# Peptides against a protein of PDB entry 3V4L, part 287

Target 1, 386 residues: chain A of PDB entry 3V4L
Amino acid sequence: GQPLAKDKVALLIGNMSYWEHPKLKAPLVDVYELTNLLRQLDFKVVSLLDLTEYEMCNAVDEFLLLLDKGVYGLLYYAGHGYENFGNSFMVPVDAPNPYRSENCLCVQNILKLMQEKETGLNVFLLDMCRKRNDYDDTIPILDALKVTANIVFGYATCQGAEAFEIQHSGLANGIFMKFLKDRLLEDKKITVLLDEVAEDMGKCHLTKGRQALEIRSSLSEKRALTDPVQGAPCSAEALVRNLQWAKAHELPESMCLKFQCGVHIQLGFAAEFSNVMIIYTSIVHKPPEIIMCDAYVTDFPLDLDIDPKHANKGTPEETGSYLVSKDLPKHCLYTRLSSLQKLKEHLIFTVCLSYQYSGLEDTVEEKQEVNVGKPLIAKLDMHRGL

## One batch from the design tools (peptide; made by RFdiffusion4, then SolubleMPNN)

Design b2_p27_3_s4 (from b2_p27_3, 19 letters changed)
Fold by OpenDDE base, seed 4:
Structure b2_p27_3_s4 (fold): chain B 386 residues (1-386), chain A 27 residues (1-27)
Amino acid sequence: as target 1 above (386 residues)
Amino acid sequence: MKPLVEEVEINGEKIKIVSTAAAAPAP
């Protein structure tokens, strides 16, 4: 029969805003597009941007909690990386220069932990360099991997080679995702699908002689990303997994705020990623005597490191939100909350209404505090232990 | 060592190619 997945879970990490390393751009688009494709494939997707070492460890731990016997696990990473002694290291945004293995996450350690979960399929898509880091002299003593015959690595580049981002004017996919996205929905064995992606990359003049996809697999079964989820009654474990995933993706409910002046504001929320949310405000009712009226959000938790200069923009794009702008309501003020993983407590902020009456020169302000609880990934308490 | 950031001209367009490798510390 066709293979069935007990469930399908993906963790996507895109690191771009490095502190001590060159900033990247492609991971933003790549994580976003891959998220949408994997959702069409009935994956439970956690998508995270710009994680520190600690935050990456916690994201992996939460991902591993979603894994169980016969579950398909997919890990995608886009960012800086290296490969020493056949071990792949993902570089967090807070990694020092130079970085070492103690500052990074070893993919083979994650694979070991996935094998302990008796997963049905383990897919790693690694859009990073595989060049040796000469500043890391550590030889990781990895325990021997189990022979599970359910492992697929798609490397964006060959062993010992660099992976590249091609920056054009605007937002573009990375090289790997550019070709992967065109085939990802095909009902093919995952190794066959990746081989076709490798052929497409090999035909491109931009990638030819610079970057080539490498597939490393031990996959004894015809497993595809299109394999249906087993519709069996929710085991207690499947229910827990579904609830945990749902918690990590629950947006705050849209709110209607009423001010004393009679202005009504719609406060809305949209997810760009599991750790990135757009807040938008709009005036839905205004008394005729009020001639000018704006609703600003302010007083965010310090843990979010929100620059007020990037808040309350007239377009999503001015906040740095280029991808979800088509799905957002128009004629709002927009604020992008990145780094929701840093939120330790409830998201509390102030909505400030600034308005002017007809025939009065002075601007009046009214304020309301709003508590929206823990949005998205902040519900997982990824900071448990600090 | 090639620079981590290379500007190339392809079809009359300036393209920036960024390596996802670590920056070698400046010597």
Scores: peptide ipSAE 0.211, ipTM 0.755, DockQ to the pose 0.660
Fold by OpenDDE base, seed 1:
Structure b2_p27_3_s4 (fold): chain B 386 residues (1-386), chain A 27 residues (1-27)
Amino acid sequence: as target 1 above (386 residues)
Amino acid sequence: MKPLVEEVEINGEKIKIVSTAAAAPAP
């Protein structure tokens, strides 16, 4: 019969906004597009941007909690990285310069933990550099891996080679994702699919002699990303996994706020990523005696590090939200919360209505506090290690 | 060390290539 997955779970990490390293751009688009493709493949996808070491560890731990016997696990990473002695290291955004293995996440350690979960398939898609880090003298003593014959690595580049981001005028995919996205939905054994992606990359003049896909596999079975999920989750573990994933993707409900002046505000929420949410406000009713009014959001939790200069923009793009802007209501003020993984408490903020009456020069303000609970990834208590 | 950021001309267009090999100390 066709292979079945017990479930399909993916963790996608895109690190761009490095503190001590060159900023990247491609991971934004790559994580977003891959998320949409994997969702079409019935993956439960957690998509995270700009994680610290601690946040990456917690994201991996939460991902491992979603894994179980016969589950397909996919880890995608786009960002800075290196490879020492066949060990791949993902670089967190808070990594020092130079970084070492102690500041980074070892992919082979994650693989070991995935093997302990008795997964049906383990796929690693590593869109990072594989050049040796000469500042890291650490030789990881990896314990003996289990012989599971269900592992696939897709490396964006060859061993010892660099992976590159091509920055043009605008948002573009990274090199690997550019070719991967065109084939990812194909009903093929994952190693065959990746081999075709490698051929497509090899035909590109931009990548020829600079970057080539490497596939490493122990996959003995014909497993595909298109493999159907086994029918209704009847196990307690499957129900828990579904609930945990659903919690990580729960948006606050849209609210209609009524102010004393008779202005009505629609407050809405949109997910860009599991840790990135857009808040938008719109005036849905204005009394005729009010000539001008705007609804600003302010007083966010300090742990979110929201700069007021980047809040309440007239376009999603001015917030740095380029990908979901087409799906957002028009004529709003937009605020992008990009670090929901930092939220320890409920998301409480103020909606401030600024308005002017006809014939009065003075601006009047009314304020309402809004509590939307823990949105998206903030429900997963990614802080369990503090 | 190759610069982490290189401007290259490809097909008559200036392209900025950024290496994901961030391990080079800042100059």
Scores: peptide ipSAE 0.201, ipTM 0.751, DockQ to the pose 0.623
Fold by OpenDDE base, seed 3:
Structure b2_p27_3_s4 (fold): chain B 386 residues (1-386), chain A 27 residues (1-27)
Amino acid sequence: as target 1 above (386 residues)
Amino acid sequence: MKPLVEEVEINGEKIKIVSTAAAAPAP
């Protein structure tokens, strides 16, 4: 019969805004596009940008809680990385310069933990460098992996080689994702699909002699990303997993705020990623005696590190949100919350209405506090260990 | 050591290539 997945779960991490290392751009587009494709494949996707070491560890732990017997697990990483002695290390945004294994996440340790979950398929897509880090002399003594015959690695580059980001004018995919996205929806064994991606990359003049896909697999069965999920969640565990995933993707409902002056504001929310939300405000009703009015959001929790200079923009693009802008209402003020993983408390903020009456020179302000609970990834309480 | 950020010309266009091999100290 056709192989069935008990469920399908993906963790996607894109690190770009490094503190001590060159900033990247491609992971933004790559994580977003891969998220949309994997959702079309009925994956439960957690998508996270710009994680510290601690936040990456917690994201992996939460991902492992979604894994169980016969579940398909996919880990995608785009960012800085290295490979020492056949061990792949993902570099967090807070990693020092130089970084060592103690500052990074070992992919083979994650694989070990995935094997303990008795997963049906383990896919790793690693869009990072595989060059040795000469500043890390640590020889990891890893426990022997179990022989599960269900492992697939897609490396964006060859062993000992660099992976590159090509920064052009505008938004562009990384090299690996550019070719992967065109084939990801094909009903093929995952190793065959990746082999076709490798052939497509090999034909590209930009990558030829610089970067080539490497596939490492022990996959003995014909498993595909298109494999259907086994029907209605028959187990209490499957229900819990579905609820945990749904909780991490719940947006606040849109609100209509009414001010004493008679102005009505619509407050809306959009998810860009599991840890990135756009807040938008629009004036939906204005009394004729009010000539000008704007609705600003302010007084965010300190944990979010929101710079007021980057809040309340006239376009989503001015906030750094280029991907969801087409799906947002027009003629709003936009604010991007990019670090929802840092939120310890409820998201409480102020909506400030600034307005002017006809024939009065002075601006008037009215304020309303809004509590939207814990949005998106903030519901997982990734900080419970601090 | 190659710079972590390199400007190259590919097909007549200037392209900025950023290596994901960030382990090298900034010069």
Scores: peptide ipSAE 0.219, ipTM 0.753, DockQ to the pose 0.599
Fold by OpenDDE base, seed 2:
Structure b2_p27_3_s4 (fold): chain B 386 residues (1-386), chain A 27 residues (1-27)
Amino acid sequence: as target 1 above (386 residues)
Amino acid sequence: MKPLVEEVEINGEKIKIVSTAAAAPAP
């Protein structure tokens, strides 16, 4: 019979906005597109951008809580990285220059922890460099991995080689994701699918002799990303996993605010990633005596580090949201919250209505406080250890 | 060492290639 997954869970991390290293662009598009494809494959996807070391550790811990016997686990990482002595290191955005293993996450340590969960399949997609870091002479003492015949590594590049981002004037996929996305939905054994991606990458003149996909696998069974999830959650653990994932992806409900002047505002929310949310405001009713009115959001929690200069934009693109703009209502003011993982408290903010009456020169302001609880990933309290 | 950021011309287009490798400290 076709193998069944008990469930399918993915953690996708895209690091771009490095503090002490060159900024990347491809991880934004790559994480977004991969999220949408994996959702079509019935994966529970946690998608995170621009994580610190601490935030990456917590994201991995929360991902490991979603793993159980017979669950398919997929970890994708796009960002800076290196490989020392066959150990792959993912570089957080707050990593110093130079960075060492103590500042980075070892993928083989994550694999060890995944093997303890008795997963049905472990897939690692590593869109990072595999060049040695000459500033780190530490040999990780890895505990012996269990002999499990269910591991697949897809490396965006060969051992000891660099992975490259091709930056054009627009948003584009990274090299690996450009080829992976065209095949990811195919009903094929994951190693066969990745081999076909390797062939496609090898035919591209841009990548030929610069970057080649490497596949490392112990997978003895015919398992595919298309394998159906076993029906209704039969175990308490499956129910807990479903609830935990649902909690991390719950958007605030859209609300209608009524002001004393008779203006009605629609306040809406959209997820770009598990840690990135767009707030949008629109005027849905205006009395005829009010000639102009705008609804601004302000007074956000300090933990979110929101610059007011980047809030309340006339387009999603002006906030840095290029991917979800087609799915958003038009003619709103837009604000992008890009660091929801930092939120320690409830998301409380002010909606400020500025308006003008016909025949009055002065603008009038009315304010309402809004509490939307903990949106998306903020519900997981990824900061519980600080 | 090759620079982490290289501008290359491919098919008449200037393309910026960024390595995801460790930044060597500027000398």
Scores: peptide ipSAE 0.236, ipTM 0.772, DockQ to the pose 0.606

Design b2_p27_4_s1 (from b2_p27_4, 10 letters changed)
Fold by OpenDDE base, seed 3:
Formats: sequence, C-alpha cells, structure tokens
Structure b2_p27_4_s1 (fold): chain B 386 residues (1-386), chain A 27 residues (1-27)
Amino acid sequence: as target 1 above (386 residues)
Amino acid sequence: MVVSMDGNKPRTEPDPPPSTWDLPKVK
C-alpha cells in the first residue's frame, strides 16, 4: 500500500542577522516560501528567523516533542555553517568570531534524537557552507547512529564547498531554494525529487563549478513529502501534538478600540513567521469634527528590542515586512515584531491615538493599554530553562 | 551578484542599505 505518515512536522530556521558574522538575505525568502509549500503538503511547520544558540536548542527540543513513531520530520536550515569530519554545524546568530562546535548545533546529534523517536522519515535540507572550519579542532565523538533506513540529507553544496545566495535588487532565494521550490510539490520519492533538483541546479550557469546539490540517503522505502497523513488524530499523543502546534500558531484576535473622542480603531495581527508578527492599526470611524487622527503602537516589552524608528510605518515594506504585504489590509500603520521567542510575559503595549479638532491647532492624545496574551511561538515559553 | 554564505569570510563591502525590496514581478 502507499506509505502513510502518522503526522508531518517541519522546523525551518533562517539565520541572517549575525552579530559577529556577515549578514545574509536569502534565508528570509527561503524559509517563507518553503513554509508555504510544506503547509500545502499538510506539514505542521514551525518557521523561525534569527535564533541565538539557546533559542535554536529550544526550537529543536520543541520540534522533537512533535515527533513520534511513524511521524515525518523535516529540518531545514539556511544560514552560516560548516562541516568538520562529516558532521554538519549550524551557526546561531550570537555565535562568536570565530565560531566553534561549542557554540553551534550539530545536525547529526539532532538526527540521533529523531531516531530515538522512531520517526517514519527524517529529512535534512541544509542550505549552508560545508567548508572545514580551521578554527575548530574539536573531533566530535558521536554515538553510532541506528540503522533506520529512513534518512535523507539534501546539502545545498558539495563537501568542502561554499553555498551561495543571489543578491539582486529585491527579494531573492538562495541558489538551493530557487530550484527546490519548483519541484517540492511533486508526488515523487524524496530522493528522486532531490535528484531532479540537482539536475536543474547543474544546468544553471550561476552554479556551474561553484555549487552542486549533494544527496546522502539511506531511504529504503518509497516515501514522499506528498504521502498522506494517517486519518483523524485518534491517539492522545496525536491530540497533544496538534494542540502544541496550534498554540505556537495562534494569532491574537482582531479587536476594535473605542476612544473617548468617538474614534474607533481596528487593531489587527498577521503572522510572517512563527516568531515574527505584524501589528496593524486602521481608523474605522472618525467624527467629522476630527480633521486628522493616527493610531500609534508604543510601550512594547523591552525583551522584544523594538526600535521606535521602525514602528508605525505607512507600509509593511518600511517595517522590513515584504512577504506578507499583499495579504495585509491597506492604509494602516504597520509595526513588525521580529523576536517573539524572546517574549517572557504577555504582549502588553499601548495604542496612542493622536488627533486634531477642526479649528484647534493643538494635537490631543488618548491612550489605551492592550494585552494580547502570548502570540505565536511565545506560547511555547522557549525561555523556561533559565 | 552571487555572494558566498561563508561566515568565516569577512565581507569587505558594507551591507547595502536596506533597499526597498522590489518584489521581482513574476511574469
């Protein structure tokens, strides 16, 4: 019969805004596009940008809680990385310069933990460099992997080679994701799909002699990303998994704020990623005696590190939100919260209405505090280990 | 331009200012 997945879970990490290393651009688009494709494949997707070492460890731990017997697990990483002695290291955004294995996540350790969950399929898509790090002399002593015959690695580049991104004016994919996205929805064995992606990359003049896809697989069965999820979540474990994933993706409800002056504001929320949310405000009712009014958001929790200069923009793009701008209502003020994983408490902020009456030169302000609870990934309390 | 994702290479060029990401019109 066709293989059935008990469930399908993906963790996507895109690291770009490195503290001590060159900033990347492609991981933003790559994680977003891959999230949308995997969602069409009935994956439960957690998508995270710009994680520290601690936040990456917690994201992997939460991902492993979603894994169980016969579940398909997919890990995608786009960022800086290296390969020493056949072990792949993902570099967190807070990694020192030079980075070492002690400040990085070893993919083969994650694979070991996934094998302990008795997963149905383990897919790793690694969009990172595979050069040796000459600053890291650590010989990793890894425990022997189990022979599970269900492992697939797609490396964006060959052993000892660099991965590349395409810097154009505007949004562009990394080289790997550019070709992967065109085939990802095909009903093919995952190793056959990746082989076709390798052929497409091999035809590209930009990649020729610079970057080539490497496939490493022990996959003995005909498993595809298109494999259907086994029917209704009848097990207690499947219900818990579904509830945990749903909590990590729950947006605050849109609300209507009423001010004493008679202005009504719509406050709305949109997810860009599991740790990135757009807040938008719009004036839905204004008394005719009020000639001008704007609704600003302010007084955010310090843990979110929100620069007021990047808040309350007339377009999503001015906040750095380029991907979801088509799905947002027009004629709002927009604010991007890019670090929801750092939120320890409820998201409490102030909505400030600034307005002017006809025939008065002075601006009037009214303020309302808003508590929206813990949005998206902030519900998982990724910081509870401190 | 094709840019290396090698974190061990110092970028010699300053990050270009956050350009308005003109979405390439998918034709």
Scores: peptide ipSAE 0.302, ipTM 0.654, DockQ to the pose 0.271
Fold by OpenDDE base, seed 5:
Structure b2_p27_4_s1 (fold): chain B 386 residues (1-386), chain A 27 residues (1-27)
Amino acid sequence: as target 1 above (386 residues)
Amino acid sequence: MVVSMDGNKPRTEPDPPPSTWDLPKVK
């Protein structure tokens, strides 16, 4: 029969906004497009941008809680990285310069923990450099991996080589994702699919002699990302996985706010990533005696580090939101919350209406506090140390 | 331009100004 997955879970991490290292651009588009493709493949996807070391550890721990016997696990990482002695290190955004193994996440440690879960398939897609870090002389003494025949590594580049992004004036994929996205939905054994991606990269003049896909596999079975999920979630563990995933993807409901002056505001929410949300406001009703009115959001929790200069923009693009702008309503003010993982409390903020009456020179303000609970990834309380 | 993702290499080029990321229009 066709192989069945008990469930399918993916963690996607894109690190771009490094504190002490060169900023990247490709991880934004790559994580977004891969999220949409894996959702079409019935994966439960958590997509996270710009994680610190502590936030990356907690994201991996929460991902490992979703894994169980016969579950398909996929980890994608796009960012800075290195490889020392066959150990792959993912670099967090808060990593010092130079970074070392003590500041980074070792992929082989994650693999060990995934093997303890007896997963049906483990896929690692690593869009990072594999060059040796000469500032790190540590040889990690990794415990012996279990003998399993269900591991696949897709490395965006060869051992000891650099990975590259295409910096154009617009949104562009990384080199690996550009070719992967065209084949990811194919009903093929995952190693065969990745071999075809490697051939497509090898035909491209931009990548030829600069970057080549490396595939490592112990996969003895015909497993595909298209493999269907086994039946209705009948186990208690499957129900818990579904509930935990649903919590991490629940948006606040859209609200209609009514002010004393008779102005009505629509407040709406959109997810760009599991930790990135757009808030938008629009005037849906205005009395004729009010000549001018604007509705802005303010007084966000300090944990979100929201710069007021980047809030309440006339376009999604002015907030740094380029991917979901087509799906947003027009003629709003937009605010991008890019660090929802940092939220410890409920998301409480103020909607302020500034308006002017016909024949009055003075601007009037009305304020309403809004509590939307914990949106998206903030429901997982990623700041609680295990 | 093709740019290395090696974090240990000092990028000598200033971060290009936040370009208006025009989505590639699917022709």
Scores: peptide ipSAE 0.260, ipTM 0.622, DockQ to the pose 0.269
Fold by OpenDDE base, seed 4:
Structure b2_p27_4_s1 (fold): chain B 386 residues (1-386), chain A 27 residues (1-27)
Amino acid sequence: as target 1 above (386 residues)
Amino acid sequence: MVVSMDGNKPRTEPDPPPSTWDLPKVK
């Protein structure tokens, strides 16, 4: 019979805004496009950008809580990385220069933990360099992996080689995601799908002799990313998993704010990623005596590191939101919250209405405090322990 | 421009001059 997944869960991490290392660009687009494709495949997707070591550890722990017997687990990582002695290390954004294994997440350790969950399939897609790190002489003594015959690694590059991104003046994918995205929806055994992606990369003159996909698998069954999810959750554990994922993806409800001057503001929320939310404000009603009015958001929690210079933009693109701009309402002011994982408390902020009456030179301000609770990933309290 | 994702590369190597890879016009 066709294999059934008990559920399908994906963790996607894109690290680009490194503190001590060269900044990347492709992980933004790659995580976004892969999120949309995996959602079409009925995956529960957690998508996270620019994680610290601690935040990456917590994201992996929360991902492992979503895994259970017969669940398909997919981990995607795009960022800096290295491979020492056949162990793959994902580099957090706060990693020192030079980084070492003690500052990084070992993929084979994550695989061990996934094997303890008795998963139906373990897929790793690693869009990172696989060069040796000569600053890290640590040989990780990893416990022996179980023989589960349900493991697939797709490495964006060969052992000891570099992975590359295409930097254009605009948005572009990494080399791996450019080819992966065209085939990801195909109803094929995951190893066959990745072999076809490897062939497409090998035919491209840009990648030929520079980057080649490596597939490492121990997959005894014909499992595909298209495999149907088992019907209605029959177990308490499946219900808990569904509720936990749903909580991590709940947006605040859109609000209509009424000011004393008679102006009505629509406050809306959109998810770009599980840790990235766009707030937008629009004037939905204005009295005729008010000639100009704008609704600014301000007084955000300090934990979010929001620069006011990047808030309240006339376009999503001016906030750094290039991907969801088509799905956003037009003629708003936009603010991008890019670090929702850092939120320890409720998201409380001020909506400030600045307006002018006809025949008065002075600008008037009215303010309302808004509490939207814990949006998206902030419900998982990924900072519990700092 | 094709850029390496190698974090260990010193920032001080001048970006190799943008090799104008003529993107083949996909017909």
Scores: peptide ipSAE 0.269, ipTM 0.632, DockQ to the pose 0.233
Fold by OpenDDE base, seed 2:
Structure b2_p27_4_s1 (fold): chain B 386 residues (1-386), chain A 27 residues (1-27)
Amino acid sequence: as target 1 above (386 residues)
Amino acid sequence: MVVSMDGNKPRTEPDPPPSTWDLPKVK
């Protein structure tokens, strides 16, 4: 019979805004496009941008809580990385220069923990360099991996080689994701699908002699990313997993705020990623005696590091939101919250209405405090260890 | 422009696009 997944869970991490390292661009687009494709494949997707070491550890721990017997687990990483002695290290955004294993997450340690969950399939898609880090002489003593015939690694590059992104004037994928996305929905054994992606990359003149996909697999069964999820969650564990994922992806409800002047504001929310939310404000009703009015958001929690100069933009693109801008309502003010994983408390902020009456030169302000609870990933207490 | 994802590598100037001249003429 066709293999069935008990469930399908993916963690996607895209690190691009490094503090001490060259900033990347592709991880933004790659994580977004892969999220949309994996959702079409009935994956529960957690998508995270720009994680610190601590935040990456917590994201992996929360991902491992979603794994269980016969669940398909997929980890995607796009960012800086290296490989020492066949161990792959993902580099957090706060990693020092030079980075070392002590500042990085070892993928083979994550694999060990996934094997303890008795997963149905373990897929690692690593869009990072595999060059040796000469600043790290640490030989990781890894515990012996279990012999499981359910592991697939798709490495964006060969052992000891660099991975590359295509920098254009616009948004572009990494080289790996550029070819992966065109085949990801195919009903094929995952190793066959990745082999076809490797062939497509090998035909590209930009990658020839620079980057080639490497597939490492123990997968003995014909498992595909298209494999259907086994019907209604039959176990208490499956219900808990579904609730945990749903909790991490719950947006605040849109609000209609009424001001004393008779102006009505719609406050809306959109998810770009599990840790990135756009707030938008629109004037839905204005009395005729009010000639101008704008609704600004301010007074965000300090943990979010929101620069007021980057808030309340006339376009999503001015906030750095280029991907979801087509799905957003037009003629709003937009604010992008890019670090929801840092939020410890409820998201409380102020909506400030600035307006002018016909025939008065003075601007009037009214303010309302809004509490939207913990949005998206902020519902997962990624900070439970402090 | 192709850019390395090696964080420890100084961003050298982008490798010039492979010159269309250095493609070996397929005989």
Scores: peptide ipSAE 0.295, ipTM 0.652, DockQ to the pose 0.235

